# Peptides against a protein of PDB entry 6UG1, part 285

Target 1, 304 residues: chain A of PDB entry 6UG1
Amino acid sequence: SNEERKRRKYFHMLYLVCLMVHGFIRNEWINSKRLSRKLSNLVPEKVFELLHPQKDEELPLRSTRKLLDGLKKCMELWQKHWKITKKYDNVGLYMRTWKEIEMSANNKRKFKTLKRSDFLRAVSKGHGDPDISVQGFVAMLRACNVNARLIMSCQPPDFTNMKIDTSLNGNNAYKDMVKYPIFWCEVWDKFSKKWITVDPVNLKTIEQVRLHSKLAPKGVACCERNMLRYVIAYDRKYGCRDVTRRYAQWMNSKVRKRRITKDDFGEKWFRKVITALHHRKRTKIDDYEDQYFFQRDESEGIPD
Target 2, 301 residues: chain A of PDB entry 6UG1 as posed
Amino acid sequence: SNEERKRRKYFHMLYLVCLMVHGFIRNEWINSKRLSRKLSNLVPEKVFELLHPQKDEELPLRSTRKLLDGLKKCMELWQKHWKITKKYDNEGLYMRTWKEIEMSANNKRKFKTLKRSDFLRAVSKGHGDPDISVQGFVAMLRACNVNARLIMSCQPPDFTNMKIDTSLNAYKDMVKYPIFWCEVWDKFSKKWITVDPVNLKTIEQVRLHSKLAPKGVACCERNMLRYVIAYDRKYGCRDVTRRYAQWMNSKVRKRRITKDDFGEKWFRKVITALHHRKRTKIDDYEDQYFFRRDESEGIPD

## One batch from the design tools (peptide; made by RFdiffusion4, then SolubleMPNN)

Design b2_p30_7_s4 (from b2_p30_7, 12 letters changed)
Fold by OpenDDE base, seed 4:
Structure b2_p30_7_s4 (fold): chain B 304 residues (1-304), chain A 30 residues (1-30)
Amino acid sequence: as target 1 above (304 residues)
Amino acid sequence: RGEEILKKLIEELEKLFPDVKIPKKLLDLL
């Protein structure tokens, strides 16, 4: 019905707001001075120097290579720090089905919200789920004065799915769900004027995204709970940016159709949500990023 | 700060969808 379409659109928007605010709050917690002092001690001076290479005037790529090596070593140091990776209690922040949403509305199970103190303790001890681990990795890089962003792939329920969800196939559901991350890191390369993508936990990869990312979910089973639609970047200065264009190969032809921003109403609303979460002035980094997104939109072309 | 932002964004969303009640339990997902 039109009512059910309206209801699903509403719940999609509600979940999207909740997820985006969750990412914002976690980004604030990452900026903890107490956590920063603890995590900076994990990074030896030699690794810190690689994270802050001098500009090679002859070949800027040499400076980028040093930064990449520093990030690789940071990922190795982070793996040594992280002692216990907890499974998600259920689906974590992966996409819920409409049936699961309806059932959860009836169930009195209080989700125990992780308090800031518990988060800081979890990161400091190296005990937690993969999301806490990624968030802690971003905190470590920020403690080393690296311009690192927390990236969140927001997974609101699919408002374009009007089917009554049949039960997702149970046995491999968790493995397929966690095959791709929801949280990762981006690091600003001041030499190439690009964001470097870092997944320290799941795929343990560093990439310079050109046309596609390894972090973009592929295959039907993986996309059931992780559909790339809203990739939000939270920086150290409380900037909030939609970076979906980086990770979406087919933004215009495929991804946009699954976003609230498919229509002018949704675009205007989503822009208000981003604005409410964006608490810094524009910088030249934003200009380089917007130019890159523009070039990616032109290169994809208009969908037929 | 995040909770205040959330409250405002929810209040705006409720204005856009006056017929749709937010299940209180969905706020516990944060």
Scores: peptide ipSAE 0.445, ipTM 0.890, DockQ to the pose 0.512
Fold by OpenDDE base, seed 2:
Structure b2_p30_7_s4 (fold): chain B 304 residues (1-304), chain A 30 residues (1-30)
Amino acid sequence: as target 1 above (304 residues)
Amino acid sequence: RGEEILKKLIEELEKLFPDVKIPKKLLDLL
């Protein structure tokens, strides 16, 4: 019905707001001065120097290579720090089905919201789920004065799916769900004027995304709980930006159709949500990023 | 700060969808 479409659109928007605010709160928590002092001690001077290379005037690419090597060593140090990777409780922040939402509205199960103190202790001990681990990795890089962003792939329920949810059958559902991350890191390369993508936990990869990312979910089973639609970047200065264009190969042809921003109403609303979460002035880094997104839109073309 | 932002954004969303009653319990899941 038209009412059920309106209801699903509303719940999609509500979940999206809540997920985006969750990312904002976690980004604030990883800025903890107490956590920063502990995590800086994990990074030896030689690795700190690689994270802060001098500009090579002859070959700027050498400076980028040093930064990439520093980030690789930081991932290795982070693996040594992280002692226990817990499984997610249920589906974590992966996409719920409409049936699961309806069933959860009926069940008074109090989700134990993780307190700030418990989060900081979890990161400090190296005990937690993959999302806490990624968030802690971003905190470690920030503790080393690296311009690192927390990235969140927000997974609101699919308002474009009007089918009654068939039960997701199968023992492999968890493996397929966690095959791709929900949280990752981006690091600003001041030499190439680009964001470097870092997944320290799931795929353990570093990418300089040009056209596609390995972090973009592929295959039907993986996309059931992880649809690339809203990739939100949270920086150390409480900036909030939509960076979906970086990770979406087919933004205009495929991804836009699954977003609230497919129409002018949704676009205006989503801009208000971003503005409410964006607490810094524009910088030259944002100009370089917007120029990159523009070039990516031109290179995709208008879908025929 | 995040909780205050959330409250404001929910209130704005409720104004856009006056006919849609939010189950208060759905907010406790977040």
Scores: peptide ipSAE 0.531, ipTM 0.903, DockQ to the pose 0.600
Fold by OpenDDE base, seed 3:
Structure b2_p30_7_s4 (fold): chain B 304 residues (1-304), chain A 30 residues (1-30)
Amino acid sequence: as target 1 above (304 residues)
Amino acid sequence: RGEEILKKLIEELEKLFPDVKIPKKLLDLL
């Protein structure tokens, strides 16, 4: 019905807001001065120097290579720090089905939200789920004065799925769900004027995204709980930006159709949500990023 | 600060969908 379409659109928007605010809160928590002092001690001087290379005036690419090597070593150091990777309780922040949402609305289960103190303890001990691990990795890079962003792939329920029963066949193994991350890191390369993508936990990869990312979910089974639609970046200065265009190869043809921003109403609303979460002035880094997104939009063209 | 932002954004969303009863419990999922 038209009513069920409105209801599903509403729940999509509600979950999206709550997920985006969750990312914002986690981004504030990883800025903890107490945590920063502890995590800086994990990074040896030689690795710190690689994270802060001098500008090579002859070949700026040499400076980028040092930064990439520093980030690789930080990823290795982080794996040594992280002692216990917990499985997600149920589906974590992966996408729920409409049936699961309806069942959850009826269930009185008190979700134990992780308190800030418990999060900081988890990161400090190296004990937690993959999301806490990624968030802690971003905190470690920030503790080393690296301009690192927390990236969140927000997974609101699919309002474009109008099926009554959206039960996943029970065989969609936890493995297919967690094949791609929900949280990752971006690091600003001041030499190339680009964001470097870092997944320290799941795929354990560093990439300079041009047209496609390794972090973009592929295959039906993986996309059931992880659809690339809303990739939100939270920086150390409490900036909030939609960076979906970086990771979406087919933004115009495929991704836009599954976003609330497919219409003017949804675009205006989503812009208000971003504005409410964006607590810094614009910078030259934002100009370089917007120029890159513009070039990516022009190069995709209009979908046939 | 995040909770205050969330409250305001929910109140704005409720104004956009006056006919949609929010299960208050859904906010506890996040």
Scores: peptide ipSAE 0.437, ipTM 0.885, DockQ to the pose 0.579
Fold by OpenDDE base, seed 5:
Formats: C-alpha cells, sequence, structure tokens
Structure b2_p30_7_s4 (fold): chain B 304 residues (1-304), chain A 30 residues (1-30)
C-alpha cells in the first residue's frame, strides 16, 4: 500500500538519523584527552615520524609512501593492542530486515547502550566489537596528530524493498554480514591532496580509492545486511560529510536509487541532517574532496 | 550535544510523518 511505503520511508529516515547521530557521539568519545594520552604511547617515535614525513619537493609520492608505511605500522601496532574482538550482539549496526523491525517494535528488551566510560575502558583494554576497535584506531591516529576521520556506512532498512517477508535464513548469515566493515578510517594525505582509506580491523587494508574500494560490499549475501548507501565521515573537528561518492563506483546508476536523496525532498532533508551534525567551517580539504567527487560524477556519466 | 541533535531531528521527522508513531525503544538503541 501507499501507507506501507510511507511507513518504510519513515523508518528508513529514522534509523538513518539514529545511526548518523551514533557516529557523531562515537566521534566525540574518541576525541577524549585521557584516551589520547594512553593511545599515543602505543606509537613509537619512528612510526610517528613516518606519519609526519617531510614534503619531498622532487617527488611528493615519496612522502605519501612514508605516510602509507606509517599507517601500515599503526595497523600492526593496533592488532597487537587489540586482545579480544567480541561478536556483535545480534546484527550490531548492520541492516535489519522489515520483519526484524516489526518484531523489535513489539519486543520490550531495553538495549543497554554502551556508556562513554565503558567505551573508553573497552578501547583502553583492547576488548570490544569491531566497531569499537576501528573507533579506537581512529583515536590512536588522532592522538598522533594525524588528520583521521571516522567513517560509518549507515545501514538503515531498505525502503526500496517492498517485500513483506524479508527474513534472512541461513547459518552463514553472520559471516556474510561481517565480511565487510561498517566502520573504517580515512587519513588525509596532505601531499597527494586525497583521503587514504584504512580498514584496520576487518580486511586489514590500506587503499587510495580511485574508482572502487575493497570495502564496498560485493555479492548478494553480504549486501543483504550491508548496502553501500550512506558513507558518513566524522572528523576530529566535528565535521560531518557524505563521502559515499568515494566508495560507490555506480553512485548515479545504482546507489542513488536506494537513497532517500533520490528525490529533491529527500535530498533537502538529508542536507539538513548533515548540517545539524556539521560543527566546523569549510576548509581547503573540503574543496579538494568536493572537486574529486565532481570529477567522479563526470567520469561515471549519466546512467543510460 | 548528540542527544539534543537527535531529539530535534526526531521532532522534525514526527512533523513530516504525523501518522507514524515512533517506537520509543528505537531511541534506546543509540
Amino acid sequence: as target 1 above (304 residues)
Amino acid sequence: RGEEILKKLIEELEKLFPDVKIPKKLLDLL
């Protein structure tokens, strides 16, 4: 019905707001001065120097290579720090089915939200789910004065799926779900004027995204609970930006059709949500990023 | 700040969808 379509659009928007605010709160928590002091001690001076290379005037790529080596070493140090990776409770922040949403609306179970104190303790001990681990890695890089963003792939329920029964059956559902991350890191490369993508926990990869990312879910099973639609970047200065264009090869042809921003109303609404979460002035880094997104839109072309 | 932002954004959603009751429990997931 038209009512069910409105209801699904509403729940999509509600979950999207909730997830985006969750990312904002976690981004605030990882800016903890107490956590920063603890995590900076995990990074030896030699690794800190690689994170802060001098500009090579002859070949700026040499400076980028040092930064990439520093980030690789930071990822290795983070793996040594992280002792216990907990499974998610149920599906974590992965996409719920419409049936699961209806059942959850009826269920009186209070989810115990992780308090800030518990989060900071979890990160400090190296005990938590993969999301806490990634968030802690971003905190470590920020503790080393690296311009690191927390990236969140927001997984609201699919309002384009009008099927009543969307129950996901199968023993491998969890493995397929966690195949790709929900949270990762981006690091600003001041030499190449680009964001470097870092997944320290799941795929354990560092990439300079050109046309596609390794972090973009591929295949039916993994896309059931992880659809690349809303990739939100939270910086150390409380900036909030939609960076979906970086990770979406087919933004215009495929991804846009599954976003609330498919129509002007949804685009205007989503811009208000971003604006409500964006607490800094524009910078030249934002100009370089917007220019990159523009070039990516031109290179994709208009979908036939 | 995050909770206050959330509250305002939810109130805006409630205005856009007056017929849709928010399960208060979804807010407890955050």
Scores: peptide ipSAE 0.475, ipTM 0.911, DockQ to the pose 0.504

Design b2_p30_8_s1 (from b2_p30_8, 12 letters changed)
Fold by OpenDDE base, seed 2:
Structure b2_p30_8_s1 (fold): chain B 304 residues (1-304), chain A 30 residues (1-30)
Amino acid sequence: as target 1 above (304 residues)
Amino acid sequence: MLEEIKEKLKTYTPDQLIAELMEEVDKYFS
């Protein structure tokens, strides 16, 4: 019905706000001074120096290569620190079906709240789910004075799906779900004036995204619980930015149609949510990023 | 609303908050 369409759209909006606020809170938690002191001790001086290369005036690319090598070594150090990767409880923060949402309303009592103290202990011990591990990796980089962002791919239910029953069948559903991450890291490269994408846990990859990312879900089965729609970046100064354009190859033709921002009302609403979660002044880094997004929009063209 | 959501998410899982929001949505559309 038209009413059910309105209900699903409204629920999608509320769910999206909850996910974005969750990402904000996790970003605050990883800024813990106590955690920072512990995690800085995991990084030896030689790796710290690679994370902070001098500017090579002859070939700035050499400085970027040192940073990339430092980040690779940090991923290796993080793997040594992380002792136990727990499975997600149910689907974690992956996308739920509408049927699963309706059924979950009846089961409020079973969710264990992860307190800030429990999170900090989990990161410090290296025991937790992949999301906690990624968040801890961002904390380690921040402890080394690296400008690292926490990235969250927000997975609200698909308001464009008007099917009543959207139950997902299959034994491989969990493997397909976790094939691509929900959380990852970005690191500012001051030499190339670009964000470097780092997945320390899932794909264990470092990339400089040009046109497409390895972290963008591909294939029907993987996209059932992980649709690239709202990739939100949280920085160390409590900045909040929509960085979906980086990871979306087809932002205008495909991704926009599945976002609340497909219409003017949704765009204005979403901008208000971003603004309410953005607690810092604009910087030159934001200017370079916006220029990159502009170039990506021009390069995609207007879909016919 | 956003500040209430922030406060609730300090103590709630996203799933618990989602379940509460569903009840609020159901009340709004009833």
Scores: peptide ipSAE 0.219, ipTM 0.821, DockQ to the pose 0.701
Fold by OpenDDE base, seed 5:
Structure b2_p30_8_s1 (fold): chain B 304 residues (1-304), chain A 30 residues (1-30)
Amino acid sequence: as target 1 above (304 residues)
Amino acid sequence: MLEEIKEKLKTYTPDQLIAELMEEVDKYFS
């Protein structure tokens, strides 16, 4: 019905806000001074130096290569630190079906709340789910004075799906679900004036995204619970930015159609949510990023 | 709404808050 369509849109919006606020809170928690002191000790001086290369004036690419090598070594150090990767409880923050949502409303499961203290302990011990691990990795880079962002791919239920959701088949569903991450890292490269994408946990990859990312879900089974629609960046200064354009090859032709921002009302609403979560002044880094997004929009063209 | 969600998410998992919000949504559309 038209009412069900309105209900699903409204619920999608509320769910999206909850996910975005969750990302914001986790971004605050990873700024813990106590955690920072512990995690900085994981990074040897030689790796710290690679994270902070001198500007090569002759070939700035040499400085970028040092930073990339430093980030690779940080991923290796993080894997040594992380002892236990727990499975998600149920589907974690991956996309739920509408049926799962309806069933969850009826079954008030006592979810264990992960408190800030529990999170900090989990990161310090190297015990937790993949999301906690990524968040801890961002904390380690920030402890090394790296301008690292926490990236969250927000997975609200698909308001464009008006079908009665069939139960997703159980065992194969988890492997396909976790094939691509929900959380990852971006690191500012001051030499190239670009964000470097780092997935320390899932794909264990570092990339300089041009037209496509390895982190963008591919294939029907993977996209059932991980649909690239809302990629939100949280920086160390409590900035909040929509960075979906980086990871979406087909932003205008495909991704926009599945976002609340497909219409003017949704665009204005979403901008208000971003603004409410953005607690810093604009910087030159934001200018370079916006220029990159503009160039990506022009290069994609208008969908025929 | 946003501040309420922030406050709730200090003590709720996203899943708990989502379940509560569903109940609120159902009340709004009932």
Scores: peptide ipSAE 0.133, ipTM 0.805, DockQ to the pose 0.698
Fold by OpenDDE base, seed 3:
Order: C-alpha cells, then sequence, then structure tokens
Structure b2_p30_8_s1 (fold): chain B 304 residues (1-304), chain A 30 residues (1-30)
C-alpha cells in the first residue's frame, strides 16, 4: 500500500539516524586519552616515523609511499594485538530484512548494552567483534597523531523493498554477510591531498580509491545484508561527512535510488542530520574532498 | 530528538533503540 511505503520510509529514516549517532558515539569513545596512551605503545618509533614522513619536494609520491608502508606495518601490529575476534551477535549492524525487524519488535530481547568502559577494555585487551577491532585501529592511528577517520557503512532496511515477505533464504551464510566490512578507516595523505582507505580487519587492504573500491559489496548474496548507500566519515575533531561518493561507482544511476536523498525532502532532511553530527569548522581538507566528489559526479555523468 | 537519541544510545544498543523507534513509528501510523 501507499501507507506501508510511507511507514517503511519513515522507519528507514529513524533507523539511519540511530546508526549515524551510534557511529558518532563510537568515534567519541575512540578519542579516549587513556586508550590513546595505551595504543601508542603498540607502535615502534620506526613505524611512527613512516607515518610522519618528511615532505619530499622533488617527488611527493615518495612521502606517500612511506605513509603507505607505515600503515601496512600498523595493520600487522594490529593483527598481533588483536587476540580474539568474536562473531557478531546475529547480524550485527548488517542490514536486516523487514520480516526480521517485525519479528524483533515482538521479541523484547534484553540486548546486552556495551558500555563505554567495556568497549575501552575490549579494545585494550584485543577482544571483540570486527567493528570494535576497526574502531580500535582508528584509535591507534589517532594515538600516533595520524589524521584517521572512522568510516561506517550504515545499513538501514531497504525502504524500496515493498515485498511483504523479505525473508532471506536461510542459506545466506555468515561468510557472505561478513565478506565486506561495515566499518573501516580513512587516513589523510597530506602529500597527495587525498584520503587513503584502510580495511585493517576484513580484507586487510590499503587503497587509494579512484573510481571503485574493493570494499564496495559485489554479488547478490553479499548485497543482501550490505548495500552501499550511506558511508559516513567521523574524524578526530568530531566532523561528520557523507563520503558515499568515494565508494559508489554508480552513485547517480544506482545508489541514489536506494537512498532517502532521492527526493528534495529526503536530501534536506539528511543534510540536517549530517549538520547536527558535524561539530567542527570547515577545513582545506574538506575543500579537496568536495572537489574530488565533484569530479567524480561529472565523470559518472547523468545515467541515460 | 537527536539529543535524546544520543543520550539513549549511550546506554542502548542500536537494536534496543530500533525497537523503541518501531513502536513510535507504529504509533504514528496507527
Amino acid sequence: as target 1 above (304 residues)
Amino acid sequence: MLEEIKEKLKTYTPDQLIAELMEEVDKYFS
């Protein structure tokens, strides 16, 4: 019905706000001074020096290569620190079906709340789910004075799915769900004036994204619980930015149709949410990023 | 609303907050 369409759209909006606020809170928690002091001790001086290379005036690419090598070594150090990767409870923050949502509303399950103190302990010990691990990795980089962002791919239910039964065939293996991450890292490269993508936990990859990312879900089975729609970046100064354009090859043709921002009302609403979560002034880094997004929009063109 | 959501999410899991929001949505469309 038209009513059910409105209901699903409204629920999607509220769910999206909750996810975005969750990301914001996790970003505050990883800024813990106590955690920072502990995590800085994981990074040897030689690796710290690679993270902070001198500017090569002749070939800035040499400085970028040192930074990339430093980030690779940080990923290796993080793997040694992380002792226990817990499975997600159910589907974690991956996308639920409408049927699963309806069933969960009826089940007043006492969800175990992870408190800030428990999170900080989990990161410090190297015990937790992949999301906690990624968040801890961002905290370690920030502890080394690296301009690292926490990235969250928000997975609200698909309001464009109007099927009554949205049950996934039970065979969607946990493996297909977790094939691509929900959380990752971006690091500012001051030499190339670009964000470097880092997945320290799932794919264990470092990318300089041009047109497409390896972190973008591919294949039907993986996309059922992980639809690239809302990729939100949280920086160390409590900035909040929509960075979906970086990871979406087909933003205009495909991704926009699955976003609340497909219409003017949804665009204005979503901008208000971003603004309410953005707690810093604009910087030159934001200018370079916006220029990159503009160039990507022009290059994609209008879908025929 | 956003500040209330922020305060709730300090103590709620996303799933708990989602359940509360479902109740609010159901009330709005009832």
Scores: peptide ipSAE 0.211, ipTM 0.817, DockQ to the pose 0.696
Fold by OpenDDE base, seed 4:
Structure b2_p30_8_s1 (fold): chain B 304 residues (1-304), chain A 30 residues (1-30)
Amino acid sequence: as target 1 above (304 residues)
Amino acid sequence: MLEEIKEKLKTYTPDQLIAELMEEVDKYFS
């Protein structure tokens, strides 16, 4: 019905705000001075130096290569630190079906609240789910004065899906679900003026995304619970930015149709949410990023 | 709404808040 469409759209919006605020709060928690002091001790001086290479005036690419090597070593150090990767409870922050949502409303399961203190302890001990692990990795890089962003692929229910019964297949569902991450890291490369994508936990990859990312879900089964629609970046200065364009090959043709921003009302609403979560002034880094997104939009063209 | 969500998410998991919001939505559309 038209009413059900409105309900699903409204619920999608509320759910999206909850996810985005969750990302904001986690981004605040990883800025903990106490955590920073602990995590900085995980990074040897030699690795710290690689994270902060001198600018090679002759070949700036050499400086980028040092940074990439430093990030690789940080991933290795992080793997050594992280002792226990817990499975997600149910689907974690992956996309739920409308049926699962309706069923969860009826089941007042006492969800265990993860308090800030519990999170900080989990990161410090290296015990937690993959999301906590990624968030802790971002905290470690920030502790080393690296301009690292927390990236969150927000997975609100698909308001464009009007089917009631999406029975997701059981046993393979978890493997397919976790094939691609929900949280990852971006690191600013001051030499190339680009964001470097780092997945320290899931794919264990470092990418300089040009047109395509390995972190973008591919295949029907993987996309059932991980639909690339809202990739939000949270920086160390409490900036909040939509970076979906980086990871979406087909932003205009495919992704936009699945976003609340497909219409003017949704675009204005989403901008208000971003603005409310963006607590810093604009910087030259934002200008370079916006220029990159513009070039990506032009290169994709208008969908036929 | 946003400030309430921020306050709730200091103590709620996203799943708890989502469940509460669903109850609110169901009440609104009932």
Scores: peptide ipSAE 0.086, ipTM 0.778, DockQ to the pose 0.667

